Peptides against a protein of PDB entry 3HUF. Designs and how they scored, part 158

Target 1, 320 residues: chain A of PDB entry 3HUF
Amino acid sequence: MWIIEAEGDILKGKSRILFPGTYIVGRNVSDDSSHIQVISKSISKRHARFTILTPSEKDYFTGGPCEFEVKDLDTKFGTKVNEKVVGQNGDSYKEKDLKIQLGKCPFTINAYWRSMCIQFDNPEMLSQWASNLNLLGIPTGLRDSDATTHFVMNRQAGSSITVGTMYAFLKKTVIIDDSYLQYLSTVKESVIEDASLMPDALECFKNIIKNNDQFPSSPEDCINSLEGFSCAMLNTSSESHHLLELLGLRISTFMSLGDIDKELISKTDFVVLNNAVYDSEKISFPEGIFCLTIEQLWKIIIERNSRELISKEIERLKYA

## One batch from the design tools (peptide; made by RFdiffusion4, then SolubleMPNN)

Design b2_p22_1_s1 (from b2_p22_1, 8 letters changed)
Fold by OpenDDE base, seed 4:
Structure b2_p22_1_s1 (fold): chain B 320 residues (1-320), chain A 22 residues (1-22)
Amino acid sequence: as target 1 above (320 residues)
Amino acid sequence: MEEEEEKIEKENEEFDEKKELE
């Protein structure tokens, strides 16, 4: 989200969130959803127009800012952004930090981008929330992104957490739920004067983890917990591969169960399968190797003695 | 500093008034 602050109390000592939309900036405007009052004698009554665009799909993957347009409202002394005079038709900016000088005002408005990118585990939830979140200047998507800061877990009653949720947790992404999204949607009016009133997602995250026994106490309890073990995986999901890497596993990939030869078995401690393959092909599993799902693996790795549990299962099946 | 700010304010007001009349 874009946040503005200023020196010399020209913004009344307050930080303000700027959501996508258009703002008239000047001395003789009243602070509201479309106006920013700046307290300086050195600026025009109506000095500039700020326009913040909704996030692009690219912004979700890069964590880049919503486009920030600045137009001077034909003032005596003009407007500058990052020491450059704004052009007559306005200019657009994609920098994360903007120093905006209104006329000869000795104090600058500092606009900075706080990255917030919300990944959804469920397309239906994305469809429900994307429009509202985009209107907050929050990029949203389904795919894994290095820019992801928050993750909305799929709430299926009585099911195990998804691979996406497991991976988000190990990546130290802030896991949130629909209650937090609802809260974000209501804050738009209250944060006009104080950006600090933005709800802390970490409280929501702590509550989710505390109330769900499928989460370990911390990501650090699981990261590299299986260092020294090797697995082979049959999965097309990048998140599954990255999850296993975060566990410290040496990973071999294969495209079919038929590719699991004696050589691979000799070098592999266990095979990780998706649920569909595990259930459909149980009868075709190679002898002498431990096959499990990611969900079954997760149930083991959240235990304090995960290494001992895995070792026992490997031994049981190698000598069966 | 105050005299310079008052001058700038006046120059802004005179400019804004001219623009509203055009």
Scores: peptide ipSAE 0.319, ipTM 0.874, DockQ to the pose 0.733
Fold by OpenDDE base, seed 1:
Structure b2_p22_1_s1 (fold): chain B 320 residues (1-320), chain A 22 residues (1-22)
Amino acid sequence: as target 1 above (320 residues)
Amino acid sequence: MEEEEEKIEKENEEFDEKKELE
């Protein structure tokens, strides 16, 4: 989201979030959802128009800002952005930091981009929330992104957490739920006057983790917890691979259970399978190797003695 | 600084008033 601040109390000492939309900026406007009052003798009554676009799909992957358009409203002294005069038709900016000078005002409006990118685990939840979140200037998507700051966990009562949720946790993404999204929607008007009123996702995250026994206390409890072990996995998802990497596993990939030969077994401590393959092929698992699902692996990893538990299971099956 | 700001204010007001009349 865009946040604006200014020197010399020209914004009344307040930080303001700018959501996607159009704002008239000037001395003689009243602060609301479409107006920004700037208190300076050196600016016009109606000085500039700011237009913030909704996030693009590219912004979800890059964590880039919503496009910021500035237009001078044909003022005597013009408008500058980053020391450059705004053109007559307005200019568009994709920089994360904008210094906006209105006329000869000695103080600048400083606009900065606060990155917030929300990944969804469930397409249905994305479909439900994407439009509203985009109107907050929050890019949304389903695919993993290095720019992802938040991950929406699907609240299915009594279901195991998904691989996406496990991976989001280990990569230190803030896990949120529908309650946080609802909270974001309710505070939209209050943040016009004070950007500090933006809800902190960290409290929501702490509550999710505290109330769900499927999570360890911290990602650090699981990261590299299986260092020194080797696994083979069916080439299913990138998230599954990245999850196993974050556990410190050496990973070999195979395309079918038939590719699990004696050589692979000799180099591999256990095989990780998806639920569908595990359930269908459990009768035909290779002898002398421990096969488990990612969900079964996760249940072991969240235990404090995970290494001992895995070692015991490996030993039990090697001698069976 | 104050005198310069007052001058700028006046110059803005005069410009804005002219624009409203055009």
Scores: peptide ipSAE 0.322, ipTM 0.875, DockQ to the pose 0.757
Fold by OpenDDE base, seed 5:
Structure b2_p22_1_s1 (fold): chain B 320 residues (1-320), chain A 22 residues (1-22)
Amino acid sequence: as target 1 above (320 residues)
Amino acid sequence: MEEEEEKIEKENEEFDEKKELE
């Protein structure tokens, strides 16, 4: 989200979040959803127009800012951004830091981008929330991204957490729920004068983890917990591969169960399968191999003695 | 500083008033 601050009390000592939309900036406007009052004698009644665009799909993957357009409203002393005079038709900016000088005002408005990107675990939740979150200047998507800061877990009661949720947890993404999204959507009016009123997701995350026994106490309890073990996995999702890497596993990939030869078996401690393959092919598993699903692996990893549990299962199936 | 700010204020007011009349 864009945040603006200024020196010399020209913004009344307050920080403000700018959501996507158009703002008239000047001395003789009242602060609201479309106006920014600036208290300076050196500023015109109506000095500039700021326009913040909604996030692009690219912004979700890069964590880049919403495009920031500045137009001077034909003032005597003009407008500058990063010491450059704004062109007659206005200019657009993708920099994360903007120093905006209105006319001869000795103080600048400092705009800075705070990255917030929300990944969704399912397309239904994305479809429900994307429009509202985009109107807050928050990029949204389904696919994993290095720019993701928050992850919305699926609330399907009684189901195991998804691989996406497991991976989001291990990569230290803040896991949130619909209650946080609802709260976030209602803050839009209150943050006009005070950007500090933006809800912190950390409390929501703590409550989710505390109330769900499918999570370990911390990501650190699971990261590299299986160091020294090797697995083979069916080439499935990137999230599944990255999850197993974060566990410290040596990973071999195969395209089909028919590719599991004696050489691969000799190099692997266990085989990781998706649920569909596990259920369909359970009868055809090679003898002497420990096969499990990611969800079964996760249930072992969240235990305090995960290494011992894995070792016992490997031994049980080697001697069966 | 104050005299320069007052001059800038007056110059902005005169310019803004002229623009409101166009």
Scores: peptide ipSAE 0.320, ipTM 0.874, DockQ to the pose 0.792
Fold by OpenDDE base, seed 2:
Structure b2_p22_1_s1 (fold): chain B 320 residues (1-320), chain A 22 residues (1-22)
Amino acid sequence: as target 1 above (320 residues)
Amino acid sequence: MEEEEEKIEKENEEFDEKKELE
């Protein structure tokens, strides 16, 4: 999201969130959803127009800012951004930091981009929330991105957490739920005058982890916990592969159970399968190898003695 | 500083008034 602050008292000492939309900036405007009052004798009554665009699909992957347009409203002394005079038709900016000078005002308005990018675990929740979140200047998507800051888990009572949720946890993404999204939908008016009133996602995350026994106490308890072990997995998802990498596993990939030959068995401690393959092929598993699902693996990993548990299961099948 | 700010204010007011009349 864009946040503005200023030197001196020209913004009344307040930090303001700017959501996507259009703002008239000047001395003789009243602060609201479309106006920014600037207290300076050196600026025009109506000095500039700021326009913030909604996030693009590219912004979801890059964590880049919503485009910021500045137009001078035909003032005597003009407008500058980063010491450059704004063109007659206005200029657009993608920099994360903007120093905006209105006329001869000795103080600048400082605009800075605070990154917030929300990944969803399922397309239904994305479809429900994407429009509202984009209107807050928050990029949204389904696919994993290095720019993701938050992950929305679906609260299904009594269900195991998804692979997406497991991976989001291990990559230290802030896990949030629908209650946090509902809270975000209400903040648009309250944060106009005080950017600090933005709800804390970390409190939501702490409550999720505390109330769910399917999470370890920290990602650090699981990261590299299986270092030195080797697995084979069905080439199903990138998230599953990245999850197993974060556990410190050496990974071999196969396309079908028929590809599991004696050579692969000799190099592999266990095989990771999805639920559908595990349930359908349980009677036809190769002899002499430990097969489990990601969910079964997760249940072992969250235990304090995960390495001992895995070793015991491997030994049980090698000597059977 | 105050005299310069008052001058700038007056120059803005005169410009804004002229623009409203055009």
Scores: peptide ipSAE 0.322, ipTM 0.875, DockQ to the pose 0.749

Design b2_p22_1_s2 (from b2_p22_1, 9 letters changed)
Fold by OpenDDE base, seed 1:
Structure b2_p22_1_s2 (fold): chain B 320 residues (1-320), chain A 22 residues (1-22)
Amino acid sequence: as target 1 above (320 residues)
Amino acid sequence: MEKEEEEIEKENEEFDKKKELE
């Protein structure tokens, strides 16, 4: 989200969130959803237009800001952004920090990008919320992104957490739920004048983790917990691979269960399968190898003695 | 500062008036 602040009380000492939309900026405008009052005699009555675009798909992957357009409203002293005069037709900016000087005002408006990118685990939830979140200047998507700051967990009562949720947790992404999204959707009007009124997603996250026994106490308890073990995995999702890497596993990939030869078995402590393959192929598992699902692995990983538990299961199947 | 701001304000008002007349 874009946030503006200024020195010299020209913004009345308030930090303001700028959602996607158009704002007239000047001395003689009233603060509302489309106007920003700036208190200085050195500023024109109507000085500039700010236009913030909705996030692009690229912004979701890069964590870049929504495009910020500045146009001078044909003022005597013009408008500058980062010490450069704004062109007659306006200029567009993708920098995360903008120093906006209105005419000869001795104080600048500082615009800064607070990165927030929300990944969804469920496409139906993305379809439901993406429009509203994009109107808040929040990029949204389904795919993992290095720019992802928040992850929406699908709360199905009694279901195991998904691989996406497991990976988001280990990646130290803030896990949120539908209640937080609902709150964000209502905040748009109330936070216009005060950016500090944005809800704390960390409080939501803490409550989710505290109330769900499927999470370990911290990501650090699981990261590299299986260092020194080797697994084989079907060439599946990137998230599954990255999850196993974060556990410290050496990973071999295969295309089908038929590709699991004696050589692979000799170098592999266990095979990780998705639920569909595990359920359909359980009768055809290679002899002498421990096969488990990611969900079964996760149940072991969240235990304090995960290494001992896995070692015991490997030994049990090797000598059975 | 105040005198300079008042001069700038006058210059802005004069410019705005000229623009409304063009």
Scores: peptide ipSAE 0.280, ipTM 0.851, DockQ to the pose 0.674
Fold by OpenDDE base, seed 3:
Structure b2_p22_1_s2 (fold): chain B 320 residues (1-320), chain A 22 residues (1-22)
Amino acid sequence: as target 1 above (320 residues)
Amino acid sequence: MEKEEEEIEKENEEFDKKKELE
């Protein structure tokens, strides 16, 4: 989201979130959803227009800012952005930091981009919330992104957490739920005056972890917890691969169960399968190797003695 | 500082008035 701050109390010592939309900026405007009052004698009554676009699909993957347009409203002294005079028709900016000078005002408005990108695990929830979140200047998507800051967990009562949720947790992404999204949708008016009133997603995340026994207390409890073990997996999901890497596993990939030969078995402690392959192929599993699902692995990983539990299962199958 | 701001304010007001008359 875009946040503005200024020196010299010209913004009354407050920070403000700018959502996608159009703002008239000047001395003689009243702060509301479409106006920004700036307190300086050196600026025009109506000095500039700011226009913030909705996020693009590209912004979800890059964590880049919503496009910021600045137009001078034909003032005597003009408007500058990053020491450059704004053109007569206005200019558009994609920089994460903007220093906006209104006329000869000795104090600058500082606009900065606070990255917030929300990944959804469920396409139905994305479809429900994407429009509202985009109107807050928040990029949304389904696919893994290096720019992802938040992850929406689907609360189905009694369901196991998904691989996406497991991976988001280990990546230290802030996991949120529908209750937080609902709260975000209501805050739009209150954050106009003070950007610090933005709801803390970390509180929501702490509550999710505390109330769900499928999560360890921290990602650090699981990261590298299986260092020194080796696994093999089907080359089916990048998220699954990255999840296993974060556990500290050495990973071998195979294309079919038929590729699991004696050499691979000799170098591998266990095989990780998806549920569909596990259920369909359990009768044809190679002898002498421990096969499990990611969900079964996760249930072991969340235990304090995960290394001992895995070792016992490996031994049980090697010596059976 | 205050005197310079007052001069700038007058110059802005004069400019704005001219523009309203065009």
Scores: peptide ipSAE 0.279, ipTM 0.850, DockQ to the pose 0.694
Fold by OpenDDE base, seed 5:
Structure b2_p22_1_s2 (fold): chain B 320 residues (1-320), chain A 22 residues (1-22)
Amino acid sequence: as target 1 above (320 residues)
Amino acid sequence: MEKEEEEIEKENEEFDKKKELE
């Protein structure tokens, strides 16, 4: 989200969040959803127009800012951004930091981008929330991204957490739920004068983890917990691969169960399968190999003695 | 500082007023 601050109390000593939309900036406007009052004698009554665009799909993957357009409203002394005079038709900016000088005002408005990107675990939740979140200047998507800051877990009661949720947890993404999204959507008016009123997701995350026994106490309890073990996995999702890497596993990939030869068996401690393959092919598993699903692996990893549990299962199936 | 701000204010007011009349 864009946040603006200024020196010399020209913004009344307050920080403000700018959501996507158009703002008239000047001395003789009242602060609202479309106006920014600036208290300086050196500023015109109506000095500039700021326009913040909604996030692009690219912004979700890069964590880049919403495009920031500045137009001077034909003032005597003009407008500058990063010491450059704004062109007659206005200019657009993708920099994360903007120093905006209105005319001869000795104080600048400092705009800075705070990255917030929300990944969704399912397309239904994305479809429900994307429009509202985009109107807050928050990029949204389904795919994993290095720019993701938050992850919305699916609230399907009684189901195991998804691989996406497991991976989001291990990569230290803040896991949130619909209650946080609802709260976030309601603060739009309250944060006009005080950007500090933006809800912290950390409390929501703590409550989710505390109330769900499918999570370990911390990501650190699971990261590298299986160091020294090797697995083979069906080449499925990138998230599954990254999850197993974060566990410290040596990973071999195969395309089909028919590719599991004696050489691969000799180099692997266990085989990781998706649920569909596990259920369909359970009868055809090679002898002497421990095969499990990611969900079964996760249930072992969240235990304090995960290494001992894995070792016992490997031994049980080697001697069966 | 104050005198310079007052002069800038006056110049802005004159300019804004001229623009409102066009």
Scores: peptide ipSAE 0.282, ipTM 0.852, DockQ to the pose 0.750
Fold by OpenDDE base, seed 4:
Structure b2_p22_1_s2 (fold): chain B 320 residues (1-320), chain A 22 residues (1-22)
Amino acid sequence: as target 1 above (320 residues)
Amino acid sequence: MEKEEEEIEKENEEFDKKKELE
């Protein structure tokens, strides 16, 4: 999201969130959803127009800012952004930090981008919330992104948490739910004057973890917990691979269960499968190797004695 | 939400047009 603050008291000492939309900036406007009052005698009554675009798909993957357009409203002294005079037709900016000088005002408006990118685990939830979140200047998507700051878990009653949720947790992404999204949707009117009123997602996250026994106490309890073990995986999901890496596993990949030869078995402690393959191909599992799903692995790794539990299962099947 | 932003954008466009005519 874009946040503006200013030197001196020209913004009344307040930080303001700018959502996508158009703002008239000047001395003789009233602060509302479309106006930014700047308290200076050195600026025009109506000085500039700021236009913030909705996030692009690229912004979701990069964590880049929503495009920020600045137009001077035919003022005597013009407008500058980052010491450069704004062109007659306006200019667009993708920098994360903008120093906006209105005419000869001795104080600058500082606009800065706070990255917030929400990944969804479920396409139906994304479809429900994407428009509203984009109108907050929040990029949204389904795919894993290095820019992801928040993750909306799929709430299926009575099911295990998804691989996406497991990975988001281990990545230290803030896991949120629909209650937080609902709160974000209502905040647009209340945060006009104070950016500090933006809800803290960490409280929502703490409540999710506290109320769900499928989460360990911290990501640190699981990260590298299986260091020294080796696995082979049959999965097309990058998140599954990255999850196993975060557990400290040495990973071998294979394309078919038929590729699991005696050499691979000799070097591998266990095989990780997706649920569909595990259920359909149980009868075709190689002898002398422990096969499990990521969900079954997760149930083991959240236990305090995860290494001992894994060792016992490996021994049980290598000598069976 | 979308309608409110479209209304705000429209009001701003109408205002800019009025200023160009003055």
Scores: peptide ipSAE 0.050, ipTM 0.629, DockQ to the pose 0.033

